# Designs tried in a protein design run: peptides against a protein of PDB entry 6IDX. Part 257

Target 1, 380 residues: chain A of PDB entry 6IDX
Amino acid sequence: KELAKLSADVTFATEFINMDGIIVLTRLVESGTKLLSHYSEMLAFTLTAFLELMDHGIVSWDMVSITFIKQIAGYVSQPMVDVSILQRSLAILESMVLNSQSLYQKIAEEITVGQLISHLQVSNQEIQTYAIALINALFLKAPEDKRQDMANAFAQKHLRSIILNHVIRGNRPIKTEMAHQLYVLQVLTFNLLEERMMTKMDPNDQAQRDIIFELRRIAFDAESDPSNAPGSGTEKRKAMYTKDYKMLGFTNHINPAMDFTQTPPGMLALDNMLYLAKVHQDTYIRIVLENSSREDKHECPFGRSAIELTKMLCEILQVGELPNEGRNDYHPMFFTHDRAFEELFGICIQLLNKTWKEMRATAEDFNKVMQVVREQITRA

## One batch from the design tools (peptide; made by RFdiffusion4, then SolubleMPNN)

Design b2_p24_6_s1 (from b2_p24_6, 13 letters changed)
Fold by OpenDDE base, seed 5:
Structure b2_p24_6_s1 (fold): chain B 380 residues (1-380), chain A 24 residues (1-24)
Amino acid sequence: as target 1 above (380 residues)
Amino acid sequence: SMSKRRRLQEKAAKERKEEIEKKR
């Protein structure tokens, strides 16, 4: 107990480390020997002293043994561990992951995100905070080959639902550190969109062009009586498609693929449009047809609007930006759905279409409409 | 400390970003 308190002092820490005191603490953990009187209390103070000593940065985290790592991971993976030990063990694992890639590799073999989810289902916000912080650390330190697995773990409805229900909607005020860890998790989640945001459409890729054609099909062929089989002439088909792509509000009516060559938002805009068209088909068709039937220059260009809205949402959500140590702002809505970004896009595109109508906008007013929509989104 | 943690998270995020940018 006194050692744990004194370990916060750098002078004491230096002297204690020079006396190999930290090695003694690590050996106490490594032994796992429950035979000592007050073992749990002693272990909790040992882990506290270890953390405080290591926080001075005098000793490398790589000094820890694999046995030490396994013991700490064991305290996190076991269902019946003292809360005080669990908290310190989560903190140690987090620190190990953040400070050493070698330790990350060893820890990632011993623990899973699934095991950490169980620590989110508790009433102790400190345990929840350390569990999320460790998830964040694992995500941050994951090598490229494991990033997809981490992405998939974040895509799991279960993790999001648990965070929403047990952390965000908990009966307790969210502390600043929890808010920060939720912010970090959200930043990391949005950064999964960065790849698609920075992916240029290849105008020559047929598979990508077929997605644009599918958008046309969903908008125009779903309501068309089967009697208007598009006549067999390739030129008439191309001319028909150009008209349809104009009605869809693409900037390039001849080759809409060109509208997706700019990054950001690249292919992410097309993903949002396709999601809207497939998941919210009635909303998509309504938005497109309401604007395709107008001849009054007050048409809201859906394609252009979807692209610029996707870009705007990426800017508002800071997609691809680094987590800032000073921020603690998170959006609970992103924990409500597994496709929360696409759902937000679907809400915002309806808002844009409504705002366009209310403003009686023309193509010249486009930037002004986008500014009004930005203000509406950022105030909500 | 919590401040040290946050700095380490930011550092790790920066290192990751630099790795991604080098591969693009």
Scores: peptide ipSAE 0.492, ipTM 0.928, DockQ to the pose 0.866
Fold by OpenDDE base, seed 4:
Structure b2_p24_6_s1 (fold): chain B 380 residues (1-380), chain A 24 residues (1-24)
Amino acid sequence: as target 1 above (380 residues)
Amino acid sequence: SMSKRRRLQEKAAKERKEEIEKKR
């Protein structure tokens, strides 16, 4: 206990480290010897002293043994009665992950996100905070080959649902540190969109072109009687598709693929459009047909609007930006749905279409409409 | 310190971004 207090002093820490004091503390943890009177209390103070000593940055985290890592991971993965040991063990693992890539690899083998989710289902906010902080650390330090697995773990309805129900909707105020860790988690989640946001469409990729064709099909062929037999000549089909792509509001109605070559938002805009068309088909068809039937120059160009809205949402949500140490603002709505970004797009595209009508906008007013919509989204 | 944690998270995020940008 006294050692744990003194370990916060840099002078004491330096002298204690020079006497191999950290090695003694690590060996106490490695031994796992539960035979001592007051073992749990002694261990909690040992782990505190270890953390305080390591926080001086005098000793590399890479000095820790595999046995030490396994013991600490054991305290997190096993049901422990002692909350104080669990809290310190989570903090040690977080620090190990953040300070060393080699320790990350070892810890990622010993601990699963599923085990950390169990620590979110508790009434202790400090434990919940350390569990989310460790999840964030694991996500930050994940190598490229494991990023998809981590992305899938975050996309798991379970983690999102547990955070929503046990953390955000808990019967207690959210502390500043928990709010910050939720913010960091949200930033990391939005940064998963960055790859698609920075992916240019290849106009020669048939699979990508088939998505644009599917958007046309859903908008125009889903209500049309199957009697429009495929028998009209190839030239009439090309002319028909050009008209359809104009009605869809693409800027390049001859080759809509060209509208997705700009990054940002690249292919992410096409993903949002396809999601809207498949998941909210009635809303999509309504928006497209309401604007495609207008001959009054007040048509809202859906394709152009969807692209620019996707770009604007990426800017508002700071997709691809670094988490700021001073921020703690998180949006609970993004924990309500697994496709929360696409759902937000679906809400915002309806808002844009409404605002366009209310303003009696033309193509010349496009930027003004987008500014009004931006203000509406940022105030909500 | 909570401030040390946040700085380490930001550092790790920066290192990750730099790695991604080098591959583009």
Scores: peptide ipSAE 0.493, ipTM 0.928, DockQ to the pose 0.886
Fold by OpenDDE base, seed 3:
Structure b2_p24_6_s1 (fold): chain B 380 residues (1-380), chain A 24 residues (1-24)
Amino acid sequence: as target 1 above (380 residues)
Amino acid sequence: SMSKRRRLQEKAAKERKEEIEKKR
C-alpha cells in the first residue's frame, strides 16, 4: 500500500526502478502464488504500483514477459476475479495495447471483445469504462487484416445492446471518462464508413452498375419478375434508362455511375440508397415516384439528394476524423440499431423530401434545402 | 493518468490514420 502511493512520485519511481523494483513486481504477478495471506490485496497493490511506475515512462512496456501478459489476461478472462484486480488488469492491458504493437499482438491472442462484454454487464461504471477503453485500444491498434473482425464485433447486436442497456441507460450518471470512451468508440465506428466514403465508383465495374440498375428496377419495375433483366441495351433501351435515371434524380442521366465517382461520399451513398430501396422499399418507391410524376419543376432529385445527404451526414458525424482527447459527446441512437447510419440516412432523406415539398423548392433551391436540412439534423 | 491515456488513444488513432493514408 505504501509502495503503491510512493510509486506516484517520480524520484521514488526512478530509485525503485534502478533497484529492479519493477522486475520484482512483475515476478510477483508471474508467480500466481495464491498461498500468501491477503493475496488479493497484495496483488491489487502490486498492480497499482506497477501501473504508477510504468506511468512515469522510464521503463518500456515491452519489458513485460509473456507470462505476465497471460496472468493479467487471465484476471480479465476469469469470471470470479476480485473487482480491484479486474480494474487494474483492464487498465494494464489497455496501457500495454496502446504503448506497444508487440504487446497488442500477444494480448489480442489471449483476449476477445466477447470476453470484455461480460465486464460491461456489471454495475461498476469504472469496470465498464476500462472494458470499453480496452475495446477502443484493441480497435485502434488492430492491423488492417483484423479491422474487419473488430468492425464485425462492433456490428454485433450484443455489444451495442449491452452498451445501450447497461451503460447508456444505466441508473447512474455517465461520468466524463465513460462519456469520452463512448465518444471514442463512436468515432472509431464512424471511421468504418470512411473506406466506402472514399471508394470511388468504377463506371466500368458491371457489378456496381448492376446496383444502380437494381435501384431503377425497384423503383419502376417492382411488379416485374427480376428474371426479365433486360439484356444488352439497344439505343432505345439506353434512352429509356436515361429517362428512368432522370426520374431517379441522378445528375448524370446517361451514366449515373459518374455521380458516385466523387469522394466523399463515393460508394457510401450508393450503399445508403440500396439499403433504403431494399429495407424501406415502400418509402423508397414513394419518394422516387412522387418526384418522377411531377412535371411542375418541383421534383426533388432523389439521386442527387441521396449523394449530397450522405456527404452531409459524413460531415456532421465527422467520418474519418480522429478522436479528440477533450470531447465526450456521443449519440445514443447509434447504439440502437446495427445499421444506424443507413437508418439515419433513411430518416434524413424523408426529412429532405418533406422539406423540399414544404419549401416548394426547385433544382435551383437545392443548396438552400440542404442547409435547412442540415440545421434540422444538427438540432435534433 | 486519464490525460496520458487519452493522448495515447489519440496517438494510436493518428498512427492508424497515417497507415491507412499511406495505403491509399
Scores: peptide ipSAE 0.492, ipTM 0.929, DockQ to the pose 0.873
Fold by OpenDDE base, seed 1:
Structure b2_p24_6_s1 (fold): chain B 380 residues (1-380), chain A 24 residues (1-24)
Amino acid sequence: as target 1 above (380 residues)
Amino acid sequence: SMSKRRRLQEKAAKERKEEIEKKR
């Protein structure tokens, strides 16, 4: 206890480290010797002293043994551990992950996101905060090959649901640090969209062209049996559909693929359009057909609107931005759905179409409509 | 400290962004 208190002092820390004191603390953890009276209390103070000493930055985190890592990971994976030990163990693992890529690799082998989810299902907000902070650390330090696995773990309905129900909708006020960790998690989740946002459509990629054709099919051929195989995409057919692509509101109605060559929003806009067309088909068809039947120049160009709205949403949500240490603002809505960005797009595209009608807008008013819609989204 | 944690998270995010930008 006294050691844990004194370890916060840099002068004491320097002297204690020079006497190999950290090595003694690590060996106490490594031994796992439960035979001592008050072992749990002693261990909690040992872990506190270790953290405070390491916080001075005098000793490299890479000095820790694999046995030490396994013991700390063991305290996080065990179902019945003292709360004080669990908190400190989560904090140690977080610090290890953030400070060392080598330690990240070892920890990622010993701990699963599933084990960390169990620590979100508790009434202790500090434990929940440390668990989310460790998840964030693991996500931040994940190599490229493992980023998709981490992305999939965040897309897991279970993690999202647990955060929503046990953290966000908890019967207690959210503390500033929890709000910050939720913000960081959200930023990291939005940054998964960055690749698609920065991917240009290849106008020569037939598979990407087939998606645009599918958007046309869903809008105009919804009653016709899918028996017409997509296979004969001859250039002559593309010319025949120029009218349909104009009715869809593409800027380049001759070659709609060209509208997706601008980054941002690149292919992310096409992903949103396809999601809307497949998941909210009635809404998609209604929006397209209501505007395709207008001869009064008050048609809302769906394709152009979808692209510019996707870009606007990326700007509002700061997709691809770094997590700011001063921010604590998170959107609970993004924990309500696994495809929350695409669902937000689906809400906002309906809002845009409504606003366009209310303003009696023409193509010349496009930027004014987008400005009004931006204000509506940012105030909601 | 919480401030040190936040700075380390920001640093790790920056390093990741720089890695992604080098591959584009």
Scores: peptide ipSAE 0.492, ipTM 0.928, DockQ to the pose 0.862

Design b2_p24_6_s2 (from b2_p24_6, 14 letters changed)
Fold by OpenDDE base, seed 3:
Structure b2_p24_6_s2 (fold): chain B 380 residues (1-380), chain A 24 residues (1-24)
Amino acid sequence: as target 1 above (380 residues)
Amino acid sequence: SFSQRRKQQEAAAKERKAEIEAKR
């Protein structure tokens, strides 16, 4: 207890480290010897002292043994560990993951996101905070090949649902540190959209062009069997499709693929349109047909609006921004659905279409409508 | 301290961004 208190002092820490004191603490953890009186209390103070000593940055985290890592990971992965030991073990693992790629690799082999989810299902907000912090650390340090697995683990209904129900909708006020870790998790989640946001459409890619054609099909030929692939592209059919792409509100109604070559929002806008068209087909068809049947120049250009809205949402959500140590603003809405960004897009495109009608906007008012919609979204 | 860990987290995020940007 006294050692743990003194370890916060830099002068004491320096002298203690120079006396190989930190090595003694690591060996106490490595031994796993439960035969000592007050073992749990002693271990909790040992882990506190170790963490406080390491927080001075005098000793590299790479000094720890594999046995030490396994013991600490064991305190996180095993059921019925003392809460005080668990809390310190989560904090140590977080620090190990953040400070060393080699320790990340070892820890990622010893613990699973599933084990960390179990520590979210508790009433102790500090345990929940350190569990999310460790998830965030693992997400940050994941190599490219494992980033998709971490993304999938976050997209897993289970982690999202547990955070929503046990953390966000808990009967207790969210502390500043938990709010920060939720913010970081949200930033990391939005940054998964950055790849698609920065992916240019290839106008020569037939598969990508077929998605645009599918948007047309869903809007105008919803009753036509997809098996009637339009085989012979006669000039009349090309002219027909050009009309349909104009009715869809693409800027380049001759070659809509060109509208997706600008990044941001690149292919992410097309993903949002396709999601809307497939998941909310009635809403999509309604928005397209309501504007395509107008002759009064008050048509809301769906294609252009969807692209600019996707870009705006990326700006509002700060897609591609780094997590800031001082921020704690998170949006509970993003924990409610697996495809929360696409669902937000679907809500916002309806809001845009409504606002366009209410303003009696024309194509000249486009930027003004987008400003009004931005204000509406940012106030909600 | 939580403040020190937040700084380490931000540093790790900067490293990750630099790695992603170097691969594009």
Scores: peptide ipSAE 0.433, ipTM 0.914, DockQ to the pose 0.866
Fold by OpenDDE base, seed 5:
Structure b2_p24_6_s2 (fold): chain B 380 residues (1-380), chain A 24 residues (1-24)
Amino acid sequence: as target 1 above (380 residues)
Amino acid sequence: SFSQRRKQQEAAAKERKAEIEAKR
């Protein structure tokens, strides 16, 4: 107990480390010897002292044994562990994962995100905080080959719903540390969009062009009686498509694929459009047809608007930015839905279309409309 | 401390970004 308090002092820590004191603490954990009176209290203080000593950065985290790692992971994976030990064990695992790739590999074999979810369902916010922090650490240190698996684990309905219901909507105020870890998790989640945001469309990729054609089909052929498909030649079809792509509000009516070659937002804009068209088909069709039937120059160009809105949302949400140690701002909305970014896009594109109408905008007012929409989104 | 772990978390994020940027 006294050691745990003194271990926060750098002068004491230096002397204690010079006396091989950390090695003694690690051996106490490794022994697992429950035979001592007050073992749980002693262990909790041992883990505190260990963490405080290691926090001075004098000793490498790689000094820890496999047995030590397994004991600490065991305290996290076991269903009935003293809360004081669990909290410290989560904090130690987080620090091990962050400071060593070799320790990350070993820890990632011993624990799963699924096991950490159980620690989010508790009433203790400190445990919840360290559980999310450890999830964030595992996500940050995941190699590229495992990054998608981690992304998929975050995409699991369960993790987000549990965070929403047990953490965010809990009957207690969110502390600064929890807010920071939620912010970090959100940043890491948005960074999953970065790949698509930075992916240029290949104008020669037929499969990608077929998605644009599907957007046209959903907008214009879903309401058209199948009887009037004139069997007229390939050239008339190309001319028809150019008209349809103009009505969709693409900048390049001849080859809409060219509108997706700019990064950001690249293919992410097309993903948003396709999601809107498939999941919110009535909303998509309404937005497109309301503008395609106008001849008053007040048409809101859906394709251009969707691309620029996707780019704007990426800027607002800071997609591809690093988590900052000083920030704690998180958006609860992003924990409410699996496709929260695409749902936000669907809300914002409707807001844009409304704002365009209210402003009686023309194509020349496009940037002004986007500025107003940006202000509306950032104030909401 | 939490502050120190935040710095370590930011450092890990910087490392990841550098790895991603080196592959582009």
Scores: peptide ipSAE 0.428, ipTM 0.912, DockQ to the pose 0.879
Fold by OpenDDE base, seed 4:
Structure b2_p24_6_s2 (fold): chain B 380 residues (1-380), chain A 24 residues (1-24)
Amino acid sequence: as target 1 above (380 residues)
Amino acid sequence: SFSQRRKQQEAAAKERKAEIEAKR
């Protein structure tokens, strides 16, 4: 207990480390010897002293043995009654993951996401906070090949649902540290969109063109019996599609793929449009057809609006930005749905279409409409 | 401290961003 307090002092820490004191603490953990009176209390203070000593940055985290890592991971993976040991073990694992890629690799083999989820289902907010912090650390240190697996784990309904129900909707106020870890998790989740946001459409990729054609099909052919697809000559078809792409509100009516070559928002805008068209088909068709029938210059160009809205949402959500140590602002809405960004897009595109009508906007007012919509989104 | 761990987390995020930017 006294050692744990003194370990916060840099002068004491330096002297204790010079006496190989930290090695003695690691060996105490490695031994796992439960024969000592008050073992749990002694272990909790040992782990505190170890963490405080390591926080001085004098000793590399790479000094820890595999046996030490396994012992700490064992305290997290096994149901323990001692909350104090669990809390310190989670904190040590977080620090090991953050400070060493080698330790990350070893820890990622010993701990499952399922084990960390179990620590979110408790009434202790400190345990929940350290569990989310460790999840965030694992996400940050994941190599590129494992980032998709981590992304998929975050996209898992289970983790999201547990955070929503046991953390956010808990019968207790969210402390500042928990709010920060939820903010970090949200930032890391939004950064998964960055790849798509920075992916240019290849205008020569037929598979990508087929997605744009599917948007056209859903908007204009969904009520048409497939039998009346006019089998007539290739030129008449091209002219027909050019008209349809104009009615969809693409800037390039001849080759709509060119509208997705700008990054940001690149392919992310197409993903949002396709999601809207497939998941909210009635809303999509309504928006497109309502604007396609107007010849009064008050048509809201859906394609252009969807692209610029996607870009604006990326700016508002700061997609690709780093988590800031001072921020604690998170949006509970993003924990309510697996595809929360696409759902937000679907809400915001309806808001944009409404605002366009209310303003009696023309194509010249486009930027003004977008500014009003930005203000509406940022106030909600 | 929580503050120190936040700094370590931010440092790890900076490293990751630098790796991503170096591949683009």
Scores: peptide ipSAE 0.435, ipTM 0.915, DockQ to the pose 0.848
Fold by OpenDDE base, seed 1:
Structure b2_p24_6_s2 (fold): chain B 380 residues (1-380), chain A 24 residues (1-24)
Amino acid sequence: as target 1 above (380 residues)
Amino acid sequence: SFSQRRKQQEAAAKERKAEIEAKR
């Protein structure tokens, strides 16, 4: 207990480290000797002293043995561990992961995200905070080949639902540190969109062109009586598609693929359009047909609007930006749905269409409408 | 403690961004 208190002092820490005192603490953990009276209390103070000593940055985290790592990971994976030991073990694992790629590799073999989810289902906010912090650390230090697996773990309905119900909607105020860790988790989740945001459409990729054709099919052929088989003439078909792409509100009516060659938002805009068309088909068809039937120059160009809205949402949500140590602003709505970005797009595109009508906008007012919509989104 | 870990977290994020940008 006294050692744990003194370990916060840099002068004491320097002397204690010079006497190999930190090595003695690591060996106490490695021994796993549960036979002592008050073992849990002694271990909790040992882990506190170790963490405070390491926080001075005098000793490299790489000094720890594999046996030490396994013991600490064992305290996180075992169901019947004292809360005081669990809290310190989570904090140690977080620090190990953040400070060493070698330690990350070893820890990622010993612990699973599923084990960390169990520590979110508790009434202790400090345990929940360190569990999310460790998840964030594992996400940050994950090599490229494992980043998609971590992404998939975050996209898991279970993790999202547990965070929403047990952390965000808990019967307690969210402390500043928990808010920061939720912010970091959200930033890391949004950064998964960066790849698609920076992916240019290849106008020669037939599979990508087929998605644009599917958008056209859903808007115009889904309500069409099958008796109006489009006539056999290839030229009449091409002319029909150019008209349909104009009605969809693409800037390039001849080759809509060209509208997706600009990054940002690249292919992410097409992903959002396809999601809207498949998941919210009635809303998509309504928006397209309401504007395709207008002859008054007050038509809202859906394709152009969807691209610019996707870009705007990426800017507002700071997609591809780094987590800032000073921020704690997270959006609870992003934990309510697995496809929360695409759902937000679906809400915002309806808001844009409404705002366009209310403003009696023309194509010349496009930028003004987008500015008003930006203000509406940022105030909500 | 938490402030220091936040700085370490930001540092790890910077490293990751640099790796992603170097591959583009």
Scores: peptide ipSAE 0.434, ipTM 0.914, DockQ to the pose 0.865

